# Peptides against a protein of PDB entry 5OOQ, part 89

Target 1, 227 residues: chain A of PDB entry 5OOQ
Amino acid sequence: YREDVRQVVTHPANALSFLQPGRLVEISVNGKDNYGWGAVVDFAKRINKRNPSAVYTDHESYIVNVVVNTMYIDSPVNLLKPFNPTLPEGIRPAEEGEKSICAVIPITLDSIKSIGNLRLYMPKDIRASGQKETVGKSLREVNRRFPDGIPVLDPVKNMKIEDEDFLKLMKKIDVLNTKLSSNPLTNSMRLEELYGKYSRKHDLHEDMKQLKRKISESQAVIQLDDL

## One batch from the design tools (peptide; made by RFdiffusion4, then SolubleMPNN)

Design b2_p17_4_s1 (from b2_p17_4, 7 letters changed)
Fold by OpenDDE base, seed 3:
Structure b2_p17_4_s1 (fold): chain B 227 residues (1-227), chain A 17 residues (1-17)
Amino acid sequence: as target 1 above (227 residues)
Amino acid sequence: SELLKELEREKKLLELS
């Protein structure tokens, strides 16, 4: 169920407006490489120049560049390709006892575990010498100040996700997390149903938005041709 | 326009279900 919430929170329609430079995000790549909290540099829509017709899932349709301070020191960071979220083999976080360095890595929205309710100062040129390390120091300081964890954006209060089905989902999850449910099985089934409804509703909304955009574009072209 | 109307109808049906 946490994954279900994560899918909603990290959807482009919800997440992108909160991925400003310096925004803290918790990063897990491919479900195995946990880099911890990093800081957003920027993001861009994923474009395949070789195949412009390539279709990506919503959560893979954007690339987010993030500064991490947990990169393994001997990782082949020189092999990182700009705007390529498929990380080379050997790119990984440092394990316990290993030395780490700061790096900028491109990730997809699907690699965001959580979005923090904090922003760091982000240098204008993060690629300049020493700038990544400055951000790295700030990340360490934040972790020091928040030993119990960095505050996460509230999906409802902060992100303003007001969908009724989502709200119901969140309430049910809270009940389950606190073990206040007298019937976990029934509640689990209801959660899946609510998530399904939300997902379908969201898809319809996006389809409508796309259609409206196409109509608007077509009308604009016609008007320009008539002028 | 017809497709938009259809999507709006489906959306309303989903909201009511």
Scores: peptide ipSAE 0.000, ipTM 0.291, DockQ to the pose 0.024
Fold by OpenDDE base, seed 2:
Structure b2_p17_4_s1 (fold): chain B 227 residues (1-227), chain A 17 residues (1-17)
Amino acid sequence: as target 1 above (227 residues)
Amino acid sequence: SELLKELEREKKLLELS
């Protein structure tokens, strides 16, 4: 259910309006590399210069540049390519006991675990000497101030996601979290049903994406044949 | 062109679903 919520929250239609400079986001790249909370620099629509007809999923269709303060110190950060979310080998967060540095990394929306209800002051030129470190210091301070975790945007109250099925999902999650349900099995079944509906919506979106891709590929082939 | 038309029809059907 958390993943379903994440998929909805991180969809461009919902997320982009909250990815202002300085917005805190929790980052997990490829579901493996957890960088913790970072700060948004900016975002842009993903463009493949080599293949302009490339169709990306909704969650991969934008690149978000984020400052992280958890980059492993020996990571080849110099190999980071702007607007390329495919990170070079060796780019990873520092493990426990390792030293970390601040870095700006390009990520997709799919790499956002959560969106925080806080914004840092973001310098105009993050590439200037010392600016990333300043943001990194601010990130540390925020983490210090919120030992129980950085407040996450409420999808309903803050993000104004008003989808009925989503609202039902959120209510059920809330009930489960508060242990107010007298029958955990019944609540689990209801959650499963809601999850099923969302999963179906997700599947439909994926189908639409696949169709769009096929259309794009077909158009590209036609253009190649006309040349 | 026929394949494109078919794909567009499928797309419209999915958007209406």
Scores: peptide ipSAE 0.000, ipTM 0.302, DockQ to the pose 0.018
Fold by OpenDDE base, seed 1:
Structure b2_p17_4_s1 (fold): chain B 227 residues (1-227), chain A 17 residues (1-17)
Amino acid sequence: as target 1 above (227 residues)
Amino acid sequence: SELLKELEREKKLLELS
């Protein structure tokens, strides 16, 4: 279901209006290279100059240029070709313990995991010296401010996706999430434990009341014999 | 419990789907 949602969200009909300069997007290339959150520079319709008759899927029909701050420092960034989403071999995110640099990479819509509900201020000339690094610093600051994750655009509330089938899908997901969070078993076990404790407390209270009555009755009988 | 296993399966399916 998450993939289905992603497919709808990243479809050109829905995504492009939210890919303004500075828009934060979470990037995964080829399902394995996770660059984390980057910032949109611009986008353009994919044109194959060598093969003008090339037909692309909807999710591959646009190229989005994004600034990432997680590029492995020894990646051959010089081999990156503008408007070519087929990344050269060796272009990858830095792993844990590796140094990273800022880079502009061309990606397809299919490489977007999520679209953030935030926009950075983007320099007018991102290719100018030091500008990518400035955006990189901003990305780090955003990540620092949102340790639990950058807010994602709500497909319905923010993106205004009103497709009936999509709404049904979202409702199903919400129901499933609620069921998973409200583990009936954990709740039932907790309820049983609580009910068990309550029942025991009630029984003890009734026993105490009965004992108090017996004491009172015994005292009344003693007073009648002394009269 | 069988129910927990079912919920975990559903969660995995939700994550995969």
Scores: peptide ipSAE 0.000, ipTM 0.234, DockQ to the pose 0.029; fails the geometry check
Fold by OpenDDE base, seed 5:
Formats: sequence, structure tokens, C-alpha cells
Structure b2_p17_4_s1 (fold): chain B 227 residues (1-227), chain A 17 residues (1-17)
Amino acid sequence: as target 1 above (227 residues)
Amino acid sequence: SELLKELEREKKLLELS
């Protein structure tokens, strides 16, 4: 269901009106390379100058330029071609322990996992010296401010997607989420976890009480001996 | 156990679909 929602949300008819400069988007290229949240620079209809008759799917028919701050530092970013979403070999996000840099990459709509409900200030000339790094700093700040994740646009409330089948899908998801959260077994497991914590706390409290009694008894014996 | 399996299936369906 999440993929179905993503397909609808990232369709040009729905997504393009929300891809303003500075819009935050979560990026996954080819279902493999997760760049995290980036910021939209601009977008354009995909045109193949060498093959003008090329037909692209709806989700591949536009190129979105995005600033990411997670590009592997040794990636061959100089080989990036403007408006070419086919990324050169070696273009990848930094892994754990690797250093990252800011880069502008061209992606398709199919590479958007989520559209955020936030927009950054986007410099007029992102290619100017230091501008992409400024956006990168802003991205880091946003991630810091939203440790639980950047707010995602609500497809219905924010994006105003009114397709009946989509609404049915969303309702099904809501019902399933409610069912999962209200499931007696889940509640029982939570209760068991809470009971376990309570029981441990109670045991510690009883141990402390017993220890205090022993100390008190020992002090009473000492007082009797001193007396 | 059966209910847990059902919940896991539903969760998987939510994640995959």
C-alpha cells in the first residue's frame, strides 16, 4: 500500500505543483541509493535531444534537480551531466564512516520516496561557490530539528488528491493502522512490558525496604550495645 | 501465536503494498 501511495503522490499530475525551489524531498535512486532528504532546485520535462521520439513513463518523464548533503566525497561528481538522471558509476551516498559532500543531482520522480511539508530558502544560483554547502547546512539543521523525521505532505489534506480509488486506499491504510494499534495482542504485549518494568521496580523497592530494615535492625543493636 | 503471525502479515502487507 505504501508503494501504491508513493506512485500516486509522485505522479506528475500531483507532485509537480509541490516541487517548488527549496521543497524537501526524500530521495532513493534506483531503490538502492538512499540520499535522505534533499532540497529541490528546479525541474524540467525530460527531453531526449538524441531521440526526440523517446517515450518515458509518467514517473520518468520529468527531471528534478535536488541538492543532497550525503554524496560520497570521492564520488565522480564532475561526471554528472545536467538533466541526465542516469548517474555515472560511483555516484552514491556516503556509507557509515565515510565523509559526504553536497551535490546537485538530477533524479526522476520515481526516485522520490516522500515529499516534505517544508521548504528551505533556495539561493538563486545554486552553482555559485558555497551555495550548495549553505543548503547542506540548512538540511542538517532541519534534520536536527526533526529527529523523529521531517513532516511529510498529507496527500489528501495538503496535496488535495481527490481520486476515489486513492481515497479508498488511504482509508484502508487508516483502518489497518487502527487495527494494528488497537489489537488486543499488541495491547497485551505492551501491558506485559509495563508489568515487567513495574515488577522490576517493585522488586527493587522491596529490596531497598529489606535493606533499610536490616540497617535499622543493625543500628538498633548498636544502640543497645552503646547503651 | 496465530494473532502475532496475522499482525506480522498485516504489517508486511502495509510495508509492501
Scores: peptide ipSAE 0.000, ipTM 0.238, DockQ to the pose 0.035; fails the geometry check

Design b2_p17_4_s2 (from b2_p17_4, 8 letters changed)
Fold by OpenDDE base, seed 4:
Structure b2_p17_4_s2 (fold): chain B 227 residues (1-227), chain A 17 residues (1-17)
Amino acid sequence: as target 1 above (227 residues)
Amino acid sequence: AEKLRELRREARRLALS
């Protein structure tokens, strides 16, 4: 359901009006590379110069340039091309213990995890010396001020999404969140431990599922070799 | 604990869906 909400929120019809310069957005590229909260520089409709007839999905049809402060220091940032969302190999966020730098990354709407209810001051020329770092400092300050997380735009109250099915979805999510919050274990100091154990169990289950898939694939390959 | 796990599963399922 959160993914369904994300799909609606990040649809061009809803998202673009909230992607003003300085708007905070939470970034996850390819569902793997989490850059955290960045700031919007600008956006443009995606144009393929090599294939002008290329048709993109709604979520891939726009490119958003964002400043992030979590880029891995040794990433090949010099290879980044403005308005090219196909990132060079090695472009990734810094992991724990790694140093990070500020960078401007072109992303698609599909790479937006959430849209924040805050805007930073965005310099007119972000490419000028020191400007990216200034925005990076501002991002750090915002994260410091909101240790519990940056406030997210309310899809209904702020974004004015009035679709009936969407409202039903939101209501269902609210009911589930209420049930989750009312659970005695939610306030338990053991919640983190229990969640950790559950997460590990889930990971093990996923590992088992992957192993079963690999076994099935291997068996299929063996059957193909026996044919 | 099981209900919470179920709710978390459901919440995660909701988060993943």
Scores: peptide ipSAE 0.000, ipTM 0.315, DockQ to the pose 0.078; fails the geometry check
Fold by OpenDDE base, seed 3:
Structure b2_p17_4_s2 (fold): chain B 227 residues (1-227), chain A 17 residues (1-17)
Amino acid sequence: as target 1 above (227 residues)
Amino acid sequence: AEKLRELRREARRLALS
């Protein structure tokens, strides 16, 4: 259900009006490279100069330029091509213990995990010396101020998505969240211990099933030999 | 027959654990 919500939120019909310069967005490229929260520079419709007849999916039909402050320092940022969302090999976020730098990367709408309810001041010329780093400092400050996470735009209250099917989806999610929060195990201080016990029990059950199968196979072989 | 007895013993051990 969360992915369904993301698909609706990041659809051009809904997302583009909220991708103003400075808008915070959470970025995950190809489902593996998490850059965290970045800031929107601008966006444009994707144009393939080599194949003007190329048809893109709705979520791949626009390119969003974003400032990130989590780029690995040794990433080949010089190989980045403007308005090309296919990132060169080696372009990745810094891992734990690695140094990071600020960079502007082109992404598709499909690489947006969430849209924040905050906007930074975006310099007019982000490519000027020192401007990316200024935005990077602002991003760090925002993350410091919101240790529990940057507020996300409410799809209904803020984005005014009024599609009936979407509203039904949101209602279902709300019901599920309520059920989850009411579950006595959710707030249990012993949840980890209980999960460990459950996992062990499951493993034992699987082992028993495997042994029963082996016993059955052995019995079948004995019957064949007695035959 | 011996292998079957061993498997049954192991299964009983797992069922009692």
Scores: peptide ipSAE 0.023, ipTM 0.556, DockQ to the pose 0.012
Fold by OpenDDE base, seed 5:
Structure b2_p17_4_s2 (fold): chain B 227 residues (1-227), chain A 17 residues (1-17)
Amino acid sequence: as target 1 above (227 residues)
Amino acid sequence: AEKLRELRREARRLALS
């Protein structure tokens, strides 16, 4: 259901009106590279000058330029091509213990996990010396101010998505979230204890099944030897 | 144990949907 919501939210018909300069977006490239929250610079319709007849899916039909502050410091950022969402090899977020830098990367709408309900001040010329770093500092400050996560745009209240099927989806999610939160087993300590017990019980059952199989095999061998 | 499994299934379903 979350993926279904993401598909609707990131569709051009819904997302583009909220991709103003400075808009916060959560970025995951190719379902692998999580850059965290970045800030929108601008967007443009994807045009393939070499193949004008190229047809893109709705979610790949626009390029969004975003500032991230989590780029690995030794990534080949000089190989980044403006408005080319196919990133060079080695372009990745910094892992734990690695240093990061600020960079502007081109992404597709499909690389947006969520759209934040916040906008940063975006410099007019982000490529000017020190401007990316300024935005990077602002991103760090926002993350500091929102330790529980940056507020996400409400698809219905903020984005005004009024599609009936989408509303039904949102209602189902709300019902499931309510059930999950009201379930006594969601208590973290009790859940960990119960999971530990369950895992041990499962392992014992598997061991028992394996032992029973070995016993059966041994009995079959004995019968063959008696034959 | 069954309730925990159901809860995990629902959580996974919620995450994948």
Scores: peptide ipSAE 0.000, ipTM 0.277, DockQ to the pose 0.069; fails the geometry check
Fold by OpenDDE base, seed 2:
Structure b2_p17_4_s2 (fold): chain B 227 residues (1-227), chain A 17 residues (1-17)
Amino acid sequence: as target 1 above (227 residues)
Amino acid sequence: AEKLRELRREARRLALS
């Protein structure tokens, strides 16, 4: 259920308006590499220069540049390619006991675990010497100030996601989290049902988007053949 | 053109569902 909430929250239609410079985001790359909380530098629509006709999923269609302070010190950060979310081998977060450095990494929306309800000051030129480290210090300070975790944007109150099925899902999740349910099994079943409905709706939206892209691609091919 | 028409029909079906 958390994953489905994440899928909704990180969808471009919802997430992009909250990815301002300095926005805190929790980062997990490929579901394996947890960088913790980072800060958004900027984002751009993903463009494949080699294959302009490349179709990306909604969650992969944008690249978000984020400052992280948890990059392993011996990671080949010099091999990072701007706007390439496919990270080179060896790019990973520092493990416990390892030294970390600050780095700017390009990630997809799918690599966002959560969006924080806080923004840091983001330098205009993050690539300038010392700027990444400054942001890194700010990240450490935020983590220190919020030992119980950085506040996450409320999908409903803050992000204004008003989909009825989503609202129902969120309410059920809240009830389950507070253990106010007299019948956990029934509530779980209802939650599963609501989740299923929402998932189906999401799948339909994705299918529609894929079809729209295919239509656009077909039109582009036709235009190229007519040229 | 035929493929485009088919895709448009499928898109309309999905939008109506």
Scores: peptide ipSAE 0.017, ipTM 0.479, DockQ to the pose 0.018

Design b2_p17_4_s3 (from b2_p17_4, 6 letters changed)
Fold by OpenDDE base, seed 3:
Structure b2_p17_4_s3 (fold): chain B 227 residues (1-227), chain A 17 residues (1-17)
Amino acid sequence: as target 1 above (227 residues)
Amino acid sequence: SELLKELRRELKREALS
């Protein structure tokens, strides 16, 4: 169901109006290379100059240029071609323990895992020296301020997707989530967790995490005012 | 920086929503 939602959300008819410069998007290339949250530079309809008759799927018919701050430092970023979503060999996110750099990569809509409900200021010339790094710093700051994750656009409330079948899908997901929460197994696991020596600690930790998130968000707003 | 100012505005908007 989550994949179905993603397919609808990332469809050009829905996604493009929310891919303004600076829009945060979560990026997964080929379902394998997770770059995390990046910022949209721009997008364009995919045109194959060598094969003008090339037909692309809806999700592959547009190229989105995004700034990421998780590119592996030794990736051949110099081989990146603007508006070419076929990434050169060796272009990958940094693994744990590896150093990363900021890069602008072209991706397809299908490489968008989620669209964030946040938009950064995007420099006019992102390719100018230091600009992508500035955006990268902003991405790090956003991630710091949202330790529990960057808020995602609500497909219905924010994106105004009013397709009846989609709404039915969302309702089904909600019902399933409710059933899972009301499932005796979930309740028994909760009871076991409640009876577990660490039940209170876990609940307190989760509450603390949520509170810390709220405080962090509020402090972030305040700190930004002081800066 | 202009970037920080914009980030502040967006975070404020999100916090108020």
Scores: peptide ipSAE 0.035, ipTM 0.641, DockQ to the pose 0.065; fails the geometry check
Fold by OpenDDE base, seed 1:
Structure b2_p17_4_s3 (fold): chain B 227 residues (1-227), chain A 17 residues (1-17)
Amino acid sequence: as target 1 above (227 residues)
Amino acid sequence: SELLKELRRELKREALS
């Protein structure tokens, strides 16, 4: 179900209106390379000059340029081709203990794991000296401020996805989450205590998430000086 | 810094509620 939700959220009909400059997006390339949260520079419809007849799926039909601060330092970033989402071999995020650098990478919509409910101020000329690093610092600060994760756009409340089938899907997910919490096996006293603690933690976590969402909604655009 | 301040303010409000 999570993948189904992601497919709907990242569809051009829904996602593009939320990919403004500075929008935070969580990036996973080829289901393997997790760059974490990056910031959108811009996007464009994918054009194959070598093969104009190429037909792309909806999720591969646009290229999104994003700033990431997790690029492995020894990655061949010089081989990155503008507007080419097929990344060269060796382009990968830094692993634990490795040094990282800031880079602009072109990705497809399919590489978006989540769309954040926050926007950074994006410099007009991101390719100018020091600008990527400035955005990188802002990304680090955002991550520091949201240790439990950056608030994600609500598909229904924020993105206004009102498709009936999608709403049914969301309801099913909600019911399943509730049933998992209401399973009779939880009626043992220890499970009640554990569930009580878990439920309290969950409620607190949800309250925190809601609060973070409210903050993100009120500050839809975070200026660099506000960070 | 402002985001952090707002987050702290909201967390304090929730904790007091």
Scores: peptide ipSAE 0.013, ipTM 0.384, DockQ to the pose 0.075; fails the geometry check
Fold by OpenDDE base, seed 4:
Structure b2_p17_4_s3 (fold): chain B 227 residues (1-227), chain A 17 residues (1-17)
Amino acid sequence: as target 1 above (227 residues)
Amino acid sequence: SELLKELRRELKREALS
């Protein structure tokens, strides 16, 4: 059901009006390469110069240029071609422990996992020296401010998708989410996680108290010797 | 899958209108 929602949301009829410069989008290329949240530079209808008669699916008919700050540092970014969503081999996000850089990558609508309800300031000339890094810093700041995740556009309230079947789909998802959240196993796992965090905090607090007592006792002994 | 196809068709109609 989530994929069905994504297909509707990322359809050109719905998505394009929300892909303004600076719009945050969550990016997953080929369902494998997760770049996280990036910022839209611009978009254009996909044109094949070699085959002008080429017909693309709706979700592949537009190219969106996005700034990401999670590109692997040793990726061959110099091989990136503007408005070519077929990425060169080796272009990938940085994994854990790897260094990342900022890059502008062309993606299709199908590579959008979600559309955020936030926009960054987008420089007029993103190709100018240092501009990509500026956007990258802004992306890092946004992620810092939203540790629980960047807010996503509401398909109904924000995007005004009023299709009856879509609304039914959304209702079904809500029901399922409610059932999942009320599941004893889910509640148990959450409780265990919370309890674990609480227990660790308690242990640290007790350690601090013990250390303070030891310091106080040591100071008292020194005072007695001076006396 | 059928629902998705139907939704896409409706969205296309709205976009062309």
Scores: peptide ipSAE 0.018, ipTM 0.490, DockQ to the pose 0.027; fails the geometry check
Fold by OpenDDE base, seed 5:
Structure b2_p17_4_s3 (fold): chain B 227 residues (1-227), chain A 17 residues (1-17)
Amino acid sequence: as target 1 above (227 residues)
Amino acid sequence: SELLKELRRELKREALS
Protein backbone atom coordinates (compact mmCIF):
# COMPACT_ATOMS: atom_id res chain seq x y z
CA TYR B 1 0.00 0.00 0.00
CA ARG B 2 2.89 2.38 0.64
CA GLU B 3 4.05 2.06 -2.93
CA ASP B 4 0.53 2.82 -4.12
CA VAL B 5 0.52 5.97 -2.01
CA ARG B 6 3.94 6.93 -3.33
CA GLN B 7 2.78 6.53 -6.92
CA VAL B 8 -0.10 8.92 -6.33
CA VAL B 9 1.90 11.44 -4.29
CA THR B 10 4.78 11.59 -6.77
CA HIS B 11 2.55 11.93 -9.81
CA PRO B 12 3.18 15.27 -11.57
CA ALA B 13 -0.41 16.37 -11.01
CA ASN B 14 0.16 16.21 -7.26
CA ALA B 15 3.90 16.58 -6.62
CA LEU B 16 4.97 19.53 -8.79
CA SER B 17 3.09 22.15 -6.79
CA PHE B 18 5.09 21.08 -3.73
CA LEU B 19 8.52 21.02 -5.34
CA GLN B 20 9.37 24.63 -4.58
CA PRO B 21 13.01 25.58 -4.03
CA GLY B 22 14.13 24.31 -0.65
CA ARG B 23 11.43 21.64 -0.30
CA LEU B 24 12.75 18.58 1.46
CA VAL B 25 12.41 15.28 -0.37
CA GLU B 26 13.59 11.79 0.48
CA ILE B 27 15.57 10.31 -2.38
CA SER B 28 16.10 6.77 -3.61
CA VAL B 29 17.58 6.34 -7.07
CA ASN B 30 16.75 3.17 -9.01
CA GLY B 31 15.46 1.55 -5.84
CA LYS B 32 19.06 1.04 -4.75
CA ASP B 33 20.86 4.27 -3.92
CA ASN B 34 19.38 5.95 -0.86
CA TYR B 35 20.61 9.51 -0.52
CA GLY B 36 18.29 10.34 2.36
CA TRP B 37 16.66 13.73 2.63
CA GLY B 38 17.69 16.35 0.10
CA ALA B 39 16.48 19.81 -0.86
CA VAL B 40 14.85 20.76 -4.15
CA VAL B 41 16.67 23.28 -6.29
CA ASP B 42 14.24 23.36 -9.20
CA PHE B 43 12.48 21.12 -11.71
CA ALA B 44 11.80 21.07 -15.42
CA LYS B 45 9.87 19.03 -17.91
CA ARG B 46 12.07 16.34 -19.37
CA ILE B 47 12.99 17.13 -22.96
CA ASN B 48 15.05 14.86 -25.14
CA LYS B 49 16.63 17.12 -27.72
CA ARG B 50 18.08 14.17 -29.60
CA ASN B 51 14.77 12.34 -29.68
CA PRO B 52 11.91 14.83 -29.39
CA SER B 53 9.40 12.05 -29.97
CA ALA B 54 10.51 10.21 -26.86
CA VAL B 55 7.58 9.36 -24.61
CA TYR B 56 8.22 9.19 -20.90
CA THR B 57 5.99 7.83 -18.18
CA ASP B 58 4.34 10.39 -15.94
CA HIS B 59 6.84 9.72 -13.17
CA GLU B 60 9.81 10.08 -15.52
CA SER B 61 8.51 13.08 -17.45
CA TYR B 62 10.10 15.67 -15.13
CA ILE B 63 13.60 16.17 -13.82
CA VAL B 64 14.09 17.47 -10.30
CA ASN B 65 17.44 18.92 -9.27
CA VAL B 66 18.15 18.22 -5.61
CA VAL B 67 20.96 19.00 -3.20
CA VAL B 68 22.15 15.97 -1.27
CA ASN B 69 24.78 15.87 1.46
CA THR B 70 25.39 12.12 1.28
CA MET B 71 27.28 11.81 -2.02
CA TYR B 72 30.33 9.57 -1.82
CA ILE B 73 33.41 11.81 -1.80
CA ASP B 74 35.19 9.89 -4.56
CA SER B 75 32.18 9.73 -6.85
CA PRO B 76 32.73 11.25 -10.31
CA VAL B 77 30.49 14.27 -9.69
CA ASN B 78 32.21 16.13 -12.52
CA LEU B 79 30.54 13.72 -14.94
CA LEU B 80 27.06 14.72 -13.81
CA LYS B 81 25.09 16.26 -16.64
CA PRO B 82 22.45 18.83 -15.83
CA PHE B 83 18.93 17.56 -16.45
CA ASN B 84 20.16 14.04 -17.19
CA PRO B 85 18.70 11.64 -14.62
CA THR B 86 20.81 8.76 -15.96
CA LEU B 87 23.64 9.03 -13.48
CA PRO B 88 27.20 8.07 -14.42
CA GLU B 89 28.76 4.91 -13.08
CA GLY B 90 30.20 5.49 -9.63
CA ILE B 91 27.65 8.10 -8.58
CA ARG B 92 26.39 6.74 -5.27
CA PRO B 93 25.73 7.68 -1.67
CA ALA B 94 28.47 7.22 0.88
CA GLU B 95 28.35 4.01 2.85
CA GLU B 96 29.10 3.63 6.53
CA GLY B 97 32.62 4.80 7.27
CA GLU B 98 32.95 6.69 3.99
CA LYS B 99 33.15 10.45 3.70
CA SER B 100 30.40 12.33 1.91
CA ILE B 101 30.13 15.60 0.02
CA CYS B 102 27.32 17.86 -1.09
CA ALA B 103 26.18 17.56 -4.68
CA VAL B 104 23.33 18.56 -6.94
CA ILE B 105 21.87 15.56 -8.73
CA PRO B 106 19.09 15.35 -11.30
CA ILE B 107 16.41 12.81 -10.41
CA THR B 108 13.00 11.77 -11.69
CA LEU B 109 9.80 11.94 -9.68
CA ASP B 110 10.01 8.17 -9.40
CA SER B 111 13.14 8.61 -7.26
CA ILE B 112 11.20 10.51 -4.58
CA LYS B 113 10.28 8.34 -1.62
CA SER B 114 8.48 11.09 0.25
CA ILE B 115 7.91 14.83 0.23
CA GLY B 116 8.64 16.63 3.47
CA ASN B 117 6.50 19.24 5.16
CA LEU B 118 9.51 21.56 5.46
CA ARG B 119 11.36 23.97 3.22
CA LEU B 120 14.92 25.19 3.59
CA TYR B 121 16.21 28.51 2.43
CA MET B 122 17.64 27.87 -1.02
CA PRO B 123 20.39 30.15 -2.34
CA LYS B 124 19.72 31.82 -5.67
CA ASP B 125 22.89 30.38 -7.15
CA ILE B 126 23.43 26.94 -5.72
CA ARG B 127 26.48 26.38 -7.94
CA ALA B 128 28.33 29.30 -6.42
CA SER B 129 31.24 28.42 -4.17
CA GLY B 130 30.14 27.21 -0.76
CA GLN B 131 26.40 27.32 -1.42
CA LYS B 132 25.89 23.56 -1.67
CA GLU B 133 27.77 23.13 1.58
CA THR B 134 25.55 25.70 3.26
CA VAL B 135 22.48 23.73 2.24
CA GLY B 136 24.24 20.58 3.40
CA LYS B 137 24.74 22.08 6.84
CA SER B 138 21.08 23.00 6.96
CA LEU B 139 20.14 19.43 6.06
CA ARG B 140 22.30 18.11 8.88
CA GLU B 141 20.67 20.52 11.29
CA VAL B 142 17.18 19.44 10.23
CA ASN B 143 18.08 15.79 10.71
CA ARG B 144 19.43 16.67 14.15
CA ARG B 145 16.22 18.47 15.10
CA PHE B 146 14.02 15.64 13.88
CA PRO B 147 15.61 12.44 15.17
CA ASP B 148 12.35 10.56 14.69
CA GLY B 149 12.20 11.61 11.06
CA ILE B 150 11.36 14.67 9.04
CA PRO B 151 7.61 15.37 8.90
CA VAL B 152 6.05 14.15 5.67
CA LEU B 153 3.33 16.03 3.83
CA ASP B 154 -0.10 14.63 4.50
CA PRO B 155 -1.52 13.66 1.09
CA VAL B 156 -5.05 14.61 2.09
CA LYS B 157 -4.66 17.44 4.59
CA ASN B 158 -1.66 19.16 3.01
CA MET B 159 -1.62 18.07 -0.62
CA LYS B 160 -5.42 18.11 -0.94
CA ILE B 161 -5.57 14.88 -2.91
CA GLU B 162 -9.29 14.16 -3.06
CA ASP B 163 -9.41 11.19 -5.42
CA GLU B 164 -11.98 8.71 -4.12
CA ASP B 165 -9.86 5.64 -4.72
CA PHE B 166 -6.93 7.30 -3.01
CA LEU B 167 -9.09 8.22 -0.03
CA LYS B 168 -10.18 4.60 0.23
CA LEU B 169 -6.54 3.56 0.18
CA MET B 170 -5.73 6.02 2.96
CA LYS B 171 -8.62 4.71 5.03
CA LYS B 172 -7.33 1.18 4.65
CA ILE B 173 -3.90 2.29 5.79
CA ASP B 174 -5.42 4.00 8.82
CA VAL B 175 -7.27 0.82 9.71
CA LEU B 176 -4.09 -1.20 9.41
CA ASN B 177 -2.22 1.29 11.58
CA THR B 178 -4.93 1.03 14.20
CA LYS B 179 -4.72 -2.75 14.15
CA LEU B 180 -0.96 -2.62 14.45
CA SER B 181 -1.14 -0.25 17.40
CA SER B 182 -3.68 -2.47 19.12
CA ASN B 183 -1.62 -5.61 18.60
CA PRO B 184 -0.52 -7.11 21.92
CA LEU B 185 3.02 -7.58 20.63
CA THR B 186 3.25 -3.94 19.64
CA ASN B 187 1.93 -2.92 23.02
CA SER B 188 4.45 -5.15 24.74
CA MET B 189 7.32 -3.65 22.77
CA ARG B 190 6.05 -0.18 23.52
CA LEU B 191 5.89 -0.98 27.20
CA GLU B 192 9.45 -2.26 27.10
CA GLU B 193 10.59 0.91 25.39
CA LEU B 194 8.78 3.09 27.90
CA TYR B 195 10.22 1.09 30.75
CA GLY B 196 13.68 1.43 29.29
CA LYS B 197 13.30 5.19 29.03
CA TYR B 198 11.91 5.36 32.52
CA SER B 199 14.77 3.30 33.88
CA ARG B 200 17.34 5.50 32.19
CA LYS B 201 15.65 8.62 33.48
CA HIS B 202 15.57 7.18 36.95
CA ASP B 203 19.25 6.28 36.78
CA LEU B 204 20.16 9.77 35.63
CA HIS B 205 18.08 11.28 38.37
CA GLU B 206 19.80 9.16 40.97
CA ASP B 207 23.20 10.07 39.56
CA MET B 208 22.28 13.74 39.80
CA LYS B 209 21.20 13.30 43.40
CA GLN B 210 24.45 11.59 44.24
CA LEU B 211 26.47 14.34 42.61
CA LYS B 212 24.49 17.00 44.46
CA ARG B 213 25.15 15.21 47.73
CA LYS B 214 28.86 15.05 46.99
CA ILE B 215 28.92 18.74 46.17
CA SER B 216 27.05 19.57 49.36
CA GLU B 217 29.41 17.44 51.40
CA SER B 218 32.42 19.09 49.84
CA GLN B 219 30.99 22.54 50.50
CA ALA B 220 30.28 21.61 54.09
CA VAL B 221 33.88 20.52 54.56
CA ILE B 222 35.13 23.77 53.05
CA GLN B 223 32.88 25.78 55.35
CA LEU B 224 34.22 23.89 58.35
CA ASP B 225 37.79 24.63 57.32
CA ASP B 226 37.02 28.32 56.85
CA LEU B 227 35.60 28.38 60.34
CA SER A 1 15.63 2.14 22.05
CA GLU A 2 16.78 2.98 18.54
CA LEU A 3 16.81 -0.67 17.62
CA LEU A 4 13.25 -1.03 18.85
CA LYS A 5 12.22 2.01 16.86
CA GLU A 6 13.81 0.52 13.79
CA LEU A 7 12.07 -2.79 14.38
CA ARG A 8 8.77 -0.99 14.72
CA ARG A 9 9.41 0.84 11.50
CA GLU A 10 10.17 -2.41 9.73
CA LEU A 11 7.05 -4.03 11.14
CA LYS A 12 5.02 -1.06 10.02
CA ARG A 13 6.53 -1.28 6.56
CA GLU A 14 5.70 -4.96 6.29
CA ALA A 15 2.16 -4.40 7.53
CA LEU A 16 1.58 -1.57 5.08
CA SER A 17 3.23 -3.24 2.11
Scores: peptide ipSAE 0.000, ipTM 0.270, DockQ to the pose 0.056

